# Peptides against a protein of PDB entry 5JXT, part 36

Target 1, 319 residues: chain A of PDB entry 5JXT
Amino acid sequence: SLLPKKEINVYIGMSEMQVKWYQKILEKDIDAVNGAGGKRESKTRLLNIVMQLRKCCNHPYLFEGAEPGPPYTTDEHLIYNAGKMVVLDKLLKRIQKQGSRVLIFSQMSRLLDILEDYCVFRGYKYCRIDGSTAHEDRIAAIDEYNKPGSDKFIFLLTTRAGGLGINLTTADIVILYDSDWNPQADLQAMDRAHRIGQTKQVVVYRFVTDNAIEEKVLERAAQKLRLDQLVIQQGRAQVAAKAAANKDELLSMIQHGAEKVFQTKGAFGTMAEKGSQLDDDDIDAILQAGETRTKELNARYEKLGIDDLQKFTSESAYE

## One batch from the design tools (peptide; made by RFdiffusion4, then SolubleMPNN)

Design b1_p11_6_s2
Fold by OpenDDE base, seed 3:
Structure b1_p11_6_s2 (fold): chain B 319 residues (1-319), chain A 11 residues (1-11)
Amino acid sequence: as target 1 above (319 residues)
Amino acid sequence: SPVPHSEIPFP
């Protein structure tokens, strides 16, 4: 029988470099961040800020002039300059030791390029599929990953490419390196491993940058998922979940944690205390804290009705 | 010389 999947949000502090770049992104458009543009501020401008902040949460090397060089070389700096990479590096070592295989999903193909360089640097054998991968190459990559006795440990996928109905039940671990605005896209990605033919307990780790835009992306995704469930249950086809955040929602998301980011010298949380020197106990503490916060997040949205879930207010999820 | 990840074209 297929076991229920275990989902854990993994809350990760920014590295020192991420804090510096996050500050720089906010400062570059400080008038928009402060809402000084009023009614004239474009939704497109706010969406662009959100996208830059999400890039920063993934990896600072997605920005010109962040990567050390020339020469540009893959080394430990690729890991310690991004909080998610530090946690990923420790988690993958544990996953490999337990004889598991892992799917890593991202919204950003350019992050998969960083993850390929990381895989080569650590000597992890991998497959890759994104939006540009030819149909024949996708089949070949899936077959190479799924073959009996495959030495491919990691499958790198864009979340969109993972949605294509493929079977990856030869993996039992799923890492969502970032979240989709549509929680159904992430569910479809998880369902590549969590389906008929899976023989192991599927565990899903969702990486979330703490005290940043990604917490609000996650909250919005959880709210939307609950709304979609209630709409289906109540037969209210007219409750089209608002597909896109409004201007005030986007502004609130951009402002989340911004003050603390401006006040921060160095890294955040466990990244400030340990940096790249995270041990197995630090990882266990992060996973335990994440499991608790995941239960609390789900419990908040389970109590809300359709009318409450249609109001995206950061405050209404805390009452 | 390899280029920085920021210059890798989005596919």
Scores: peptide ipSAE 0.249, ipTM 0.716, DockQ to the pose 0.046
Fold by OpenDDE base, seed 5:
Structure b1_p11_6_s2 (fold): chain B 319 residues (1-319), chain A 11 residues (1-11)
Amino acid sequence: as target 1 above (319 residues)
Amino acid sequence: SPVPHSEIPFP
């Protein structure tokens, strides 16, 4: 029988470089961030800020002038300059020692390019699929990953490309490096490993940058997922249509943690304390804290009805 | 030398 998947949000502090770039993104559009643009502020400008902040949470090298060089080289700086990479690097070593195989999903193909360079640098054998991957190459990559005795440890996928009905039950670990605005896309990604034919306990690690935009992306995704579940259960198909964030929601999401980011000199949380020198106990503490916060998050939304979830999307903008 | 990751176009 297929075991229930275990889902854990992994809350990760920003590196010093991420804090610097996060500040720079907010400062560049400070009038929009402070809501000073009022009715004149375009939804497009706020969406652009959200996209830049999400890029920063993924990796600062997604910005011009962040990467050390020239010459540009793949080295330890690729890891220590991004909190998610520091945790990923430790977690992958543990996953490999356990004899597990891993799917890594992202929304950003440019992040997969960084992850390819990382895989090469660490000597991890991998496959890749994104939105540009030809159908034949996609089949070949899946077959190469799934073959008996495959030496491919990692599969790198964009969430959308990986969501397309493929079977990857030869992996038992799923890392969502970032989250889709549509929680169904993330579920479809998880279901590539969590499907009939899986023989292991599937564990899903969702990376979430702590004290940043990604916490609010996660909350909004959890609200939407619960709403979608209740709408399906109640047969009320019409409620699903209002899923696009309004300006006030986007502004609240941008403002979340911004004050603390401006006050911070250096890295956040465990990244400030240990940086790249995380040990196995630090990883266990991060995973345990993540498991607790995941249970608390789920318990908050499980108690809400449809009407409460529709209102709470507006009120969680004021806390 | 490789180009910086910022210059890689989004597909």
Scores: peptide ipSAE 0.247, ipTM 0.716, DockQ to the pose 0.046
Fold by OpenDDE base, seed 1:
Structure b1_p11_6_s2 (fold): chain B 319 residues (1-319), chain A 11 residues (1-11)
Amino acid sequence: as target 1 above (319 residues)
Amino acid sequence: SPVPHSEIPFP
């Protein structure tokens, strides 16, 4: 029988470079961040700030002038300048040692480009699929990954490209490097490994930048998922009307952790204490703390009714 | 020469 998925949110501190870029993003639009635009502030401007902050949480090299160079080189700086990369680098060593194979999902194809360079730098054999991958090349990549005795350890996917009904049950670990605004997209990604034909316990690691906008993205996704479940259970199809994130909700998301980011000199949390020198005990502590916070988050939303959940509904930022 | 990751076009 297929075992239930184990899902763990992995809360990760920003690197020093991420803190500096997160501050720069907030400072560039400080009047909007402070709500000084009031009723005149455009929803589009707030959505743009949200997207820049999410890029920063993924990797600072997604911004012009962040990457050291020229010459541009792949080196340890690709890892230590992003908290998610530091945790990923340690976690992948553990996953490989366990004889597991891993799917890594992101919303950002440019983040997959960074992950390709990382895979080459670490000597990890990988496959890649994104939204631009031709149908024939997609089939070839899936077949190469799934073949008996495949030496491909990692599959890099955009969450949308992974949504296309494919079977990847030859992997047992799923890393969501970032989260979709629509929790159903992430579930569809997990279900590439969690299907009939899976023989192992599927474990899902969801990376979340701590004290940043990604915590609020995760909270909104959890609210939506619970609302969708309750609407199905109660037969209230009309209640599932996707209310767009209002300006006040977007502003609240942008402001989350902003004061602490401005007060921070250097990195956050374990990134400040250890940086790239995280050991196996530090990773275990991060995973244990993440498992606790995941249980607390789920317990918060399980108690909410439809009327409470409706007050916080966000449409996908892509309409 | 390699270009920075920021200049890689979004598909």
Scores: peptide ipSAE 0.238, ipTM 0.706, DockQ to the pose 0.044
Fold by OpenDDE base, seed 4:
Structure b1_p11_6_s2 (fold): chain B 319 residues (1-319), chain A 11 residues (1-11)
Amino acid sequence: as target 1 above (319 residues)
Amino acid sequence: SPVPHSEIPFP
């Protein structure tokens, strides 16, 4: 029988470069971040800030002038300048050593480009599929990855392109490098590995930048998922319509952790203490802390009714 | 010269 999947949120501190770029994004639109625009503030402007902050949480090289060069070279700087890459680099070594195979999902095709360069730099054999991948090339990549005795370790996918009914049960690890605003898209991604024909315990690692907008993206996704479950159980189809964040919700998400980001010199959390020098014990501590916070987050939303889940609560798990 | 990742077009 198919074993239940394990889902673990992996909370990751920003690198020094990420903190610098996160500050720069907030400072560029400081009046909007402070809510000084009031009723005149554009929802589009707030959505743009949210997207820039999410790019920063993924990798600072998604911004012009962040990457060192010219010449632009792939080296250790590609890893240590992004907290998620530092954790990914250690986690992939462990995953490979245990004889697992891994799906890595992102919302951002440009992040997959960085992950391709990383795979080449580390000598990881991979496949890639995104939204631009031709149907024939998609079939060929899936078949090459699923082939008996395939030497392909990693499959890189955009979450939406991977959602299209494909079978990847030859992988047992799923990394969500970032989260979709729709938790159903992430579930569909997990279900590529967690499906009939899987013989191993599927483990899902969801990367979440700590003290940043991604915590609020995760909270909103967890809230929405619980709401969707309760609506299905109660037969109340009409409730599903409030999918889009309002201006006040977006502003609250942008403001989350912003003060601490402005006060911080250098990196956050384990990135401040060890940076790229994370060992196996540091990874175990991050995973254990993540498992605890994941249980706490789920337990918070399981106690809420439909009416409470329709209200965006700005209360972080730390307030 | 290789271009920075910021200039790589989203496919």
Scores: peptide ipSAE 0.246, ipTM 0.718, DockQ to the pose 0.049

Design b1_p11_6_s3 (from b1_p11_6 with S1M P2E)
Fold by OpenDDE base, seed 5:
Structure b1_p11_6_s3 (fold): chain B 319 residues (1-319), chain A 11 residues (1-11)
Amino acid sequence: as target 1 above (319 residues)
Amino acid sequence: MEVPHSEIPFP
């Protein structure tokens, strides 16, 4: 029988460079961030801020002038300048030692470009698929990854490209490097490994930048997922339509952790204490804390009915 | 790399 998947949110502090760029993004649009734009502030501007903050949470080299150079070289700076890369680098070493194989999903093809360079730098053999990958190349990459005795350790995928009916049951670990606004896209990504034909315990690690916008993206995704489940269970098709964040929700998400980011000099949490020198005990502590926070998050939303989940979109904006 | 990751064309 297929074992239930284990899902763990991995809460990760920003690097010093991420904090600097996160501050710069907020400062550039400070009037919008403070809500001073009132009715004049467009939903599009807030969505752009959200997108830039999510890019920052992924990797600062997605911004012009963040990457050191010229010459532009792939080196340890590619890892230590992004909290998610520091954790990924340690986690992949553990996963490989365990004889596991891993799917890494992102929403951002440009992040996959960084992850390719990282894979080359670490000597990890990989496959890649995104939204631009030709159908034939997609089949070839899947077949190369799934072949018996494949030396490919990592599969890099955009969440949407990976969601399209692929069977990747030859992997047992899934890393969601970021989250989709639609939690069903992330589930579809997980279901590439967690499917009939899987022989191992599937473990899903969801990376979440701590004290940043990604916590609110996660909360919103969890709320929506619970709502979608209850709507399906109750046969109430009408509730699905309110899926887009309103302006006030976007503003609240942007403001989350902003004060702490402005007050912080240097990195956050474990990134401030250990930086790139995270050991195996630090990773175990991060995973254990993540498992606890994941259980607490799920338990919070499991107790809510449809009416509560519809209201909570308004109240969680004020705490 | 010849260019930073920020300048890599979106496919």
Scores: peptide ipSAE 0.283, ipTM 0.776, DockQ to the pose 0.046
Fold by OpenDDE base, seed 2:
Structure b1_p11_6_s3 (fold): chain B 319 residues (1-319), chain A 11 residues (1-11)
Amino acid sequence: as target 1 above (319 residues)
Amino acid sequence: MEVPHSEIPFP
């Protein structure tokens, strides 16, 4: 029988470099961030800010001129300059020692490029599929990964690239490096490993940059998922959850954690305390804290009715 | 000479 998947949000502090870049993104559009543009601010401008903040949360090298060089060489800087990479690097070592195999999903093909360089640098054997991957090459990559005795440890995928029908049940760990705005896309990603033919406990690690835009992306996705579930249960098929964030929602998301980011001179959380020197106990603490916060998040949305879930509670960024 | 990972301009 297929075991239920375990999903854990892994809350990760920004590196010092991420904080500096996050500040620069906010400062560039400070009037929009402060809501001073009012009704005149285009939804497109706010969406662009959100996109840049999400890039920063993923890796600062997603920006031109962010990578240290010349020479431009893959080194430990690729890891320590992104909180998610620091945690990923430790987690992958643990996963490999356990004899597990891992799917890593991102929304960003350019992040997969960084993850390829990381895989090469660490000597991890991998497969890759994104939106540009030809159909034949997708089949070949899947077959190479799934073959008996495959030495491929990692499969790198864009969340949407896999389409319907891919079976990756030869992996038992799923890392969502970032989240889709549509929680169904992430579920479909998980279901590549959590499917008929899986023999292991599937564990899903969802990376979330703490005190940043990604917490609000996650909350919005969780809210939408719960709303979709309740609409189905109540037979109210016409409650089209407004799939697209409005301007005020986007602004609230951008403002979340911004003040604390501006006040911070270094890294956040465990990244401030230990940086790249995270040990196994630190990883266990991060995972345990993440499991607790995941339960709390789920419990928050489970108590909400349809009418409450339709109201975006703008928790004021100031409480 | 490794090409910088990011060709995405900072907007």
Scores: peptide ipSAE 0.000, ipTM 0.392, DockQ to the pose 0.040; fails the geometry check
Fold by OpenDDE base, seed 3:
Structure b1_p11_6_s3 (fold): chain B 319 residues (1-319), chain A 11 residues (1-11)
Amino acid sequence: as target 1 above (319 residues)
Amino acid sequence: MEVPHSEIPFP
């Protein structure tokens, strides 16, 4: 029988470089961040700020001129400049020692480029599929990864490209490096490993930058997932979950943690205390804290009805 | 020459 998947949100502090870039993004559009544009502020401008903040949460080298050089060389700086990479680097070593194989999903093909450089730097054998990958190359990559005795440890996928009905049950670990606005896209990604033919316990690690916009992206995705479940259960097909955030929701998401980011002179959380020198006990503490916060997040939405979920604005989550 | 990680220009 297929075991239920275990999903854990992994809350990760920003590196010092991420804090500096997050501050710069907010400062550049400070009038929009403060809501000073009022009714005249475009939803498109706010969506652009959200996208830049999400890039920063993933990796600062997604911005032009962020990578140190010349010479441009892959080194430990690729890891320590992003909190998610520090945790990923420790977690992958543990996963490999356990004899597990891993799918890594992102929304951003440009982040997969960084993850390829990381895989080469660490000597991890990998496969890759994104939106640009030709159909024949996708088949070849899947077959190479799923081959009995395959030496491919990692599969790098964009979440949407991985959603295309492929079977990757030869992996038992799923890392969502970032989250989709649509929780169904992430579920479809997890279901590549969590499917008939899986023989192991599937574990899903969802990376979430702590005290940043990604917490609000996750909360919104959890709200939407609960709403979608209730709509299906009640047969109320007419409750089209408002798929797109309104302007006030986007402002609240951008403002989340912004004050603390401006006050911070270094890194956040465990990244401030230990930086890249995280040990196995630090990783266990991060995973345990994440498991607790995941249960709490799920419990908040489990008690809400359709009408409560429709009225729920990101502001009401702060009381 | 490692290609700089694909420059999304800071707008």
Scores: peptide ipSAE 0.000, ipTM 0.404, DockQ to the pose 0.040; fails the geometry check
Fold by OpenDDE base, seed 1:
Structure b1_p11_6_s3 (fold): chain B 319 residues (1-319), chain A 11 residues (1-11)
Amino acid sequence: as target 1 above (319 residues)
Amino acid sequence: MEVPHSEIPFP
């Protein structure tokens, strides 16, 4: 029988470079961040700030002029300048040593470009598909990954490209490098590995930047997922799960952790203490802390009724 | 809560 998937949120501190860029993003729109625009602040402006903060949480090189150069070289700076890359780099070594294979999902095709450079730099053999990949090339990449004795360790996917009903049960590890606003998109991505034909325990690692906007994105996605479950269970199909994040909710999300970000000189948490020198014990501590916080998060939303969950608006910022 | 300006200038 298919084993239930194990899901762990992995809470990761920002690198020093990410803290600096996160501060700069907030400063550029400081009046909007402080709510000084009041009712006049556009929802579009707040959504743009949220998008830039999410880019920063993924990798600072998603911004023009952030990558060191010229010359532009792929070196250890690609890893140590992003907290998620530092954890990913250690976690992938462990996954490979265990004889596992891994799917890495992101919302951002430009992050997959960075992950390709990383794979080349570390000598990891990979496949890639995104929203722009031709249908024939998608089939070829899937077949190359799934073939018996495939030397492809990593599959890089946009979460949207993973929605195509493909079978990737030859992988047993799923990394969600970032989260979708719609938790169903992430579930559909996990279901590429967690499907009939899987012979291993599927483990899902969801990367979440600690003390940043991504914690609030995760909370909203968890609220939506619980609401969707309760609507199905109660037969209340008319409960419009369509409450888009209002301006006050977006502002609250942007403000989350902002004060501590401005007070911080250097990196956050384990990134400040160890940086790129994370060892296996540090990774175990991060995973254990993540497992605890994941249980606490789930327990918070399991107790909420439909009326409590409806106060939270969850529509995608991109619809 | 008012978020203070950073001491770090724009590049």
Scores: peptide ipSAE 0.007, ipTM 0.457, DockQ to the pose 0.020

Design b1_p11_7_s1 (from b1_p11_7, 7 letters changed)
Fold by OpenDDE base, seed 2:
Structure b1_p11_7_s1 (fold): chain B 319 residues (1-319), chain A 11 residues (1-11)
Amino acid sequence: as target 1 above (319 residues)
Amino acid sequence: DEEEELRKLLS
């Protein structure tokens, strides 16, 4: 029988470089961030800010000229300049020692490019599929990864590239490096490993930058998922889940944690205390804290009805 | 390019 998947949100502090870039993104559009643009502020402008903040949460090298150089060589800086990479690097070592194999999903193909550089730098054997990957190359990559005795440890995927019917049950660990706005896309990604033919306990690690926009992306996705579930259960198919964030929701998401980011000198949380020097105990503490916060997050939405979820604007979570 | 402008703000 297929074991239920274990899902853990892994809350990760920003590196010093991420904090600096996050500050600069906010400063560039400070009037929009403060809501001073009012009704005239375009939804497009807010969406652009959201996109830049999400890039920053993933990796600062997603910005042109952010990579330190010359020389432009892949080194430990690729890891320590992004909180998610620091945690990923430690988790992958643990996962490999356990004899597990891992799917890593992102929304951003350019992040997969960074993850390829990382895989090469660490000597991890990998496969890759994104939106640009030809159909034949996708089949070849899947077959290579799923081959009995495959030496491919990592599969790098964009969350949506996986197509209908891909089976990756030869992996038992799923890392969502970032989250989709549509929780169903992330579920479909998890279901690559969590499917008939899986023989191991599937564990899903969802990376979430702490005190940043990604917490609000996660909250919105969780709200939508719960609403979709309740709509199906109650036969209220006419309740259109608000597919797109409104301006006020986007603004609230941008503002989340912004004050603390502006006040922060250096890195956040465990990244400030340990930086790249996280040990196995630090990782265990991060995972345990993440498991607790995941349970708390789920418990908040499980108690809400359809009417509550429809009214639940980001402001009402703190009242 | 918005990313180039951000780079200039950090320089």
Scores: peptide ipSAE 0.020, ipTM 0.635, DockQ to the pose 0.064
Fold by OpenDDE base, seed 4:
Structure b1_p11_7_s1 (fold): chain B 319 residues (1-319), chain A 11 residues (1-11)
Amino acid sequence: as target 1 above (319 residues)
Amino acid sequence: DEEEELRKLLS
């Protein structure tokens, strides 16, 4: 029988470089961040800020000229300059050691480019699929990954490209490097490994930058998922708020953790204490803390009725 | 390009 998947949010502090870039993103649009634009603030402007902050949470090298050089060589800087990469690097060693295989999902194809460079640098064998991958090449990559005795350890996928009904049950670990605004896209990604034919316990690690916009992306996704579940259970299909975030929600998301980011000199959390020198105990602590926070997050939304879940989304529906 | 502007702010 297919075992239930284990889902763990992995809360990760920003690196020093990420904090600096996050500050600069906020500073550039400080009037928008402070809500000084009021009702006249462009939703597009807020969406752009959100996208830049999400890029920063993923990797600072997603910004032009952020990579240190010359020389432009892949080195440990690729890892230590992004909190998610530090955790990923340690986690992948464990995953490999336990004889697991891993799917890594992101929203950003350019992050997959960084992850390819990382895979090459670490000597990890990988496959890749994104939105631009031709159908034949997708089949070839899937077949290569799923081949009995495949040397491919990692599959790099964009979440939406991975959502296309493919079978990757030869992997038992799923890393969501970032989250989709639609929690169903992430579920569809997990379901590539969590399907009939899976013989192992599927574990899903969702990376979440702590004290940043990604916590609010996660909260919104969890709220939406709970709402979708309740709507299905109650037969109220009309209540499925596909509502795009309003300006006030976007502003609130941008403002989340911003003050603390502005006050921070250096890195956040475990990244400030140990940087890239995380040991096995640090990873265990991060995973345990993540499991606790995941349970708390789920418990918060499980207690909410449709009306309560809608209030957070419907304040977005009337403007 | 927002990225180029950010790069200029960090230089």
Scores: peptide ipSAE 0.018, ipTM 0.613, DockQ to the pose 0.071; fails the geometry check
Fold by OpenDDE base, seed 3:
Structure b1_p11_7_s1 (fold): chain B 319 residues (1-319), chain A 11 residues (1-11)
Amino acid sequence: as target 1 above (319 residues)
Amino acid sequence: DEEEELRKLLS
């Protein structure tokens, strides 16, 4: 029988470079961040800020001129300048030692470019599929990854491209490097490994930048998922969760953790304490803390009814 | 200037 998948949110602090860029993004449009635009504030303006903050949470090199150079060479800077890369680098070593194989999903094809550079730098053999990959090349990549005795350790996928009904049960680890606004897209991605034909325990690691917009993206996704489940259970097809955040929701998401980001000198959390020098015990602590926070997040939404889940809870905008 | 580059990217 297929074992239930284990899902763990991995909460990761920003690097010093990410903090600096996150501050700059907020400062550039500080009037919008403070809600000074009022009723005239463009939803598009807020969505642009959200997108830039999400890029920063993924990797600062998603911004033009952020990469150190010349020379533009891949080095350890690719890892230590992004908290998610520091954790990924340690986690992949563990996964490989366990004889596991891994799917890495992102919303951003440009992040997959960075992950390719990383794979080359570390000597990890990989396959890639994104939205631009031709149908024939997708088949070839899947077949190359799934073949008996494949030397391909990593499969890099955009979440939406990976959702296209493919079978990747030869992997047992799934890393969601970022989250989709639609939790169903992430579930569909996980279901590439977690399906009939899987023989191992599937483990899903969801990377979440701590004290940043990504926590609110995750909360919104969890809220929507619970609402979708309750609607199905109650037969109330009409309660389609509004897929798009309103202006007030977007503003609350942008403001989340912003004060602490402005007060921070250097990196956040474990990135401030250890930086790139995370050991196996540090990873275990991050995973254990993540498992606890994951249970708490799920328990929060399990107690809510449909009417409560339709309201965006803007609780800790400034905490 | 990293700020100018960010401003250009966000424009």
Scores: peptide ipSAE 0.024, ipTM 0.579, DockQ to the pose 0.072
Fold by OpenDDE base, seed 1:
Structure b1_p11_7_s1 (fold): chain B 319 residues (1-319), chain A 11 residues (1-11)
Amino acid sequence: as target 1 above (319 residues)
Amino acid sequence: DEEEELRKLLS
């Protein structure tokens, strides 16, 4: 029988570089961030701020001119300048040592480009597919990854490209490097490994930048997922109004953690204490804390009724 | 300057 998947939110502090860039994103639009534009602030402007903050949470090199150079060469800076990369780098060593294989999902194809550079730099053998991958090349990549005795350790996927009914049960670990606004897209992605033909316990690690906008993206996705479940259970299909985030909701998301970000001179959390020098005990502590917070988050939404969950509805921003 | 490039991209 297929074992239930284990899902753990991994809460990760920003690097010093991410904090600096996050501050600069907020400072550039400080009047909008402070709500000084009031009801006149465009929803488009707030959505753009949200998008830039999410890019910063993923990797600062998603911004032009952020990569150190000249010379423009891949080095340890690719890792230590992003909190998620520091944790990923340690976690992948553990995953490989245990004889597991891993799917890494992102919403951002440009983040997969950074992850390719990382894989080359660390000597990890990988496959890649995204939304631009031709159908024949996609089949070839899947077959190469799934073949008996495949030496491909990592599969890099955009969440949407990975959602299209493919079987990747030859992997037992799933990393969601970021989250979709639609929790069903992430479920479809992890179900590429968690399906008939899987012989191992599937573990899903969801990376979440702590004290940043990604916590609010996660909360909103969890609310939507619970609402969808309750609507299905109660037969109230009409109640699942796909209400886009309103301006006040977007503003609240942007403001989340902003004060602490402005007060911070260096990195956040474990990144401030150890940076790239995280050991196995630090990773265990991060995973244990993440498991606790994941249980608390789920317990919060399990108790909410439809009326409470309807106050916060999300449309998927199509990237 | 990383800050200047960020300002250009976010403009």
Scores: peptide ipSAE 0.017, ipTM 0.553, DockQ to the pose 0.072

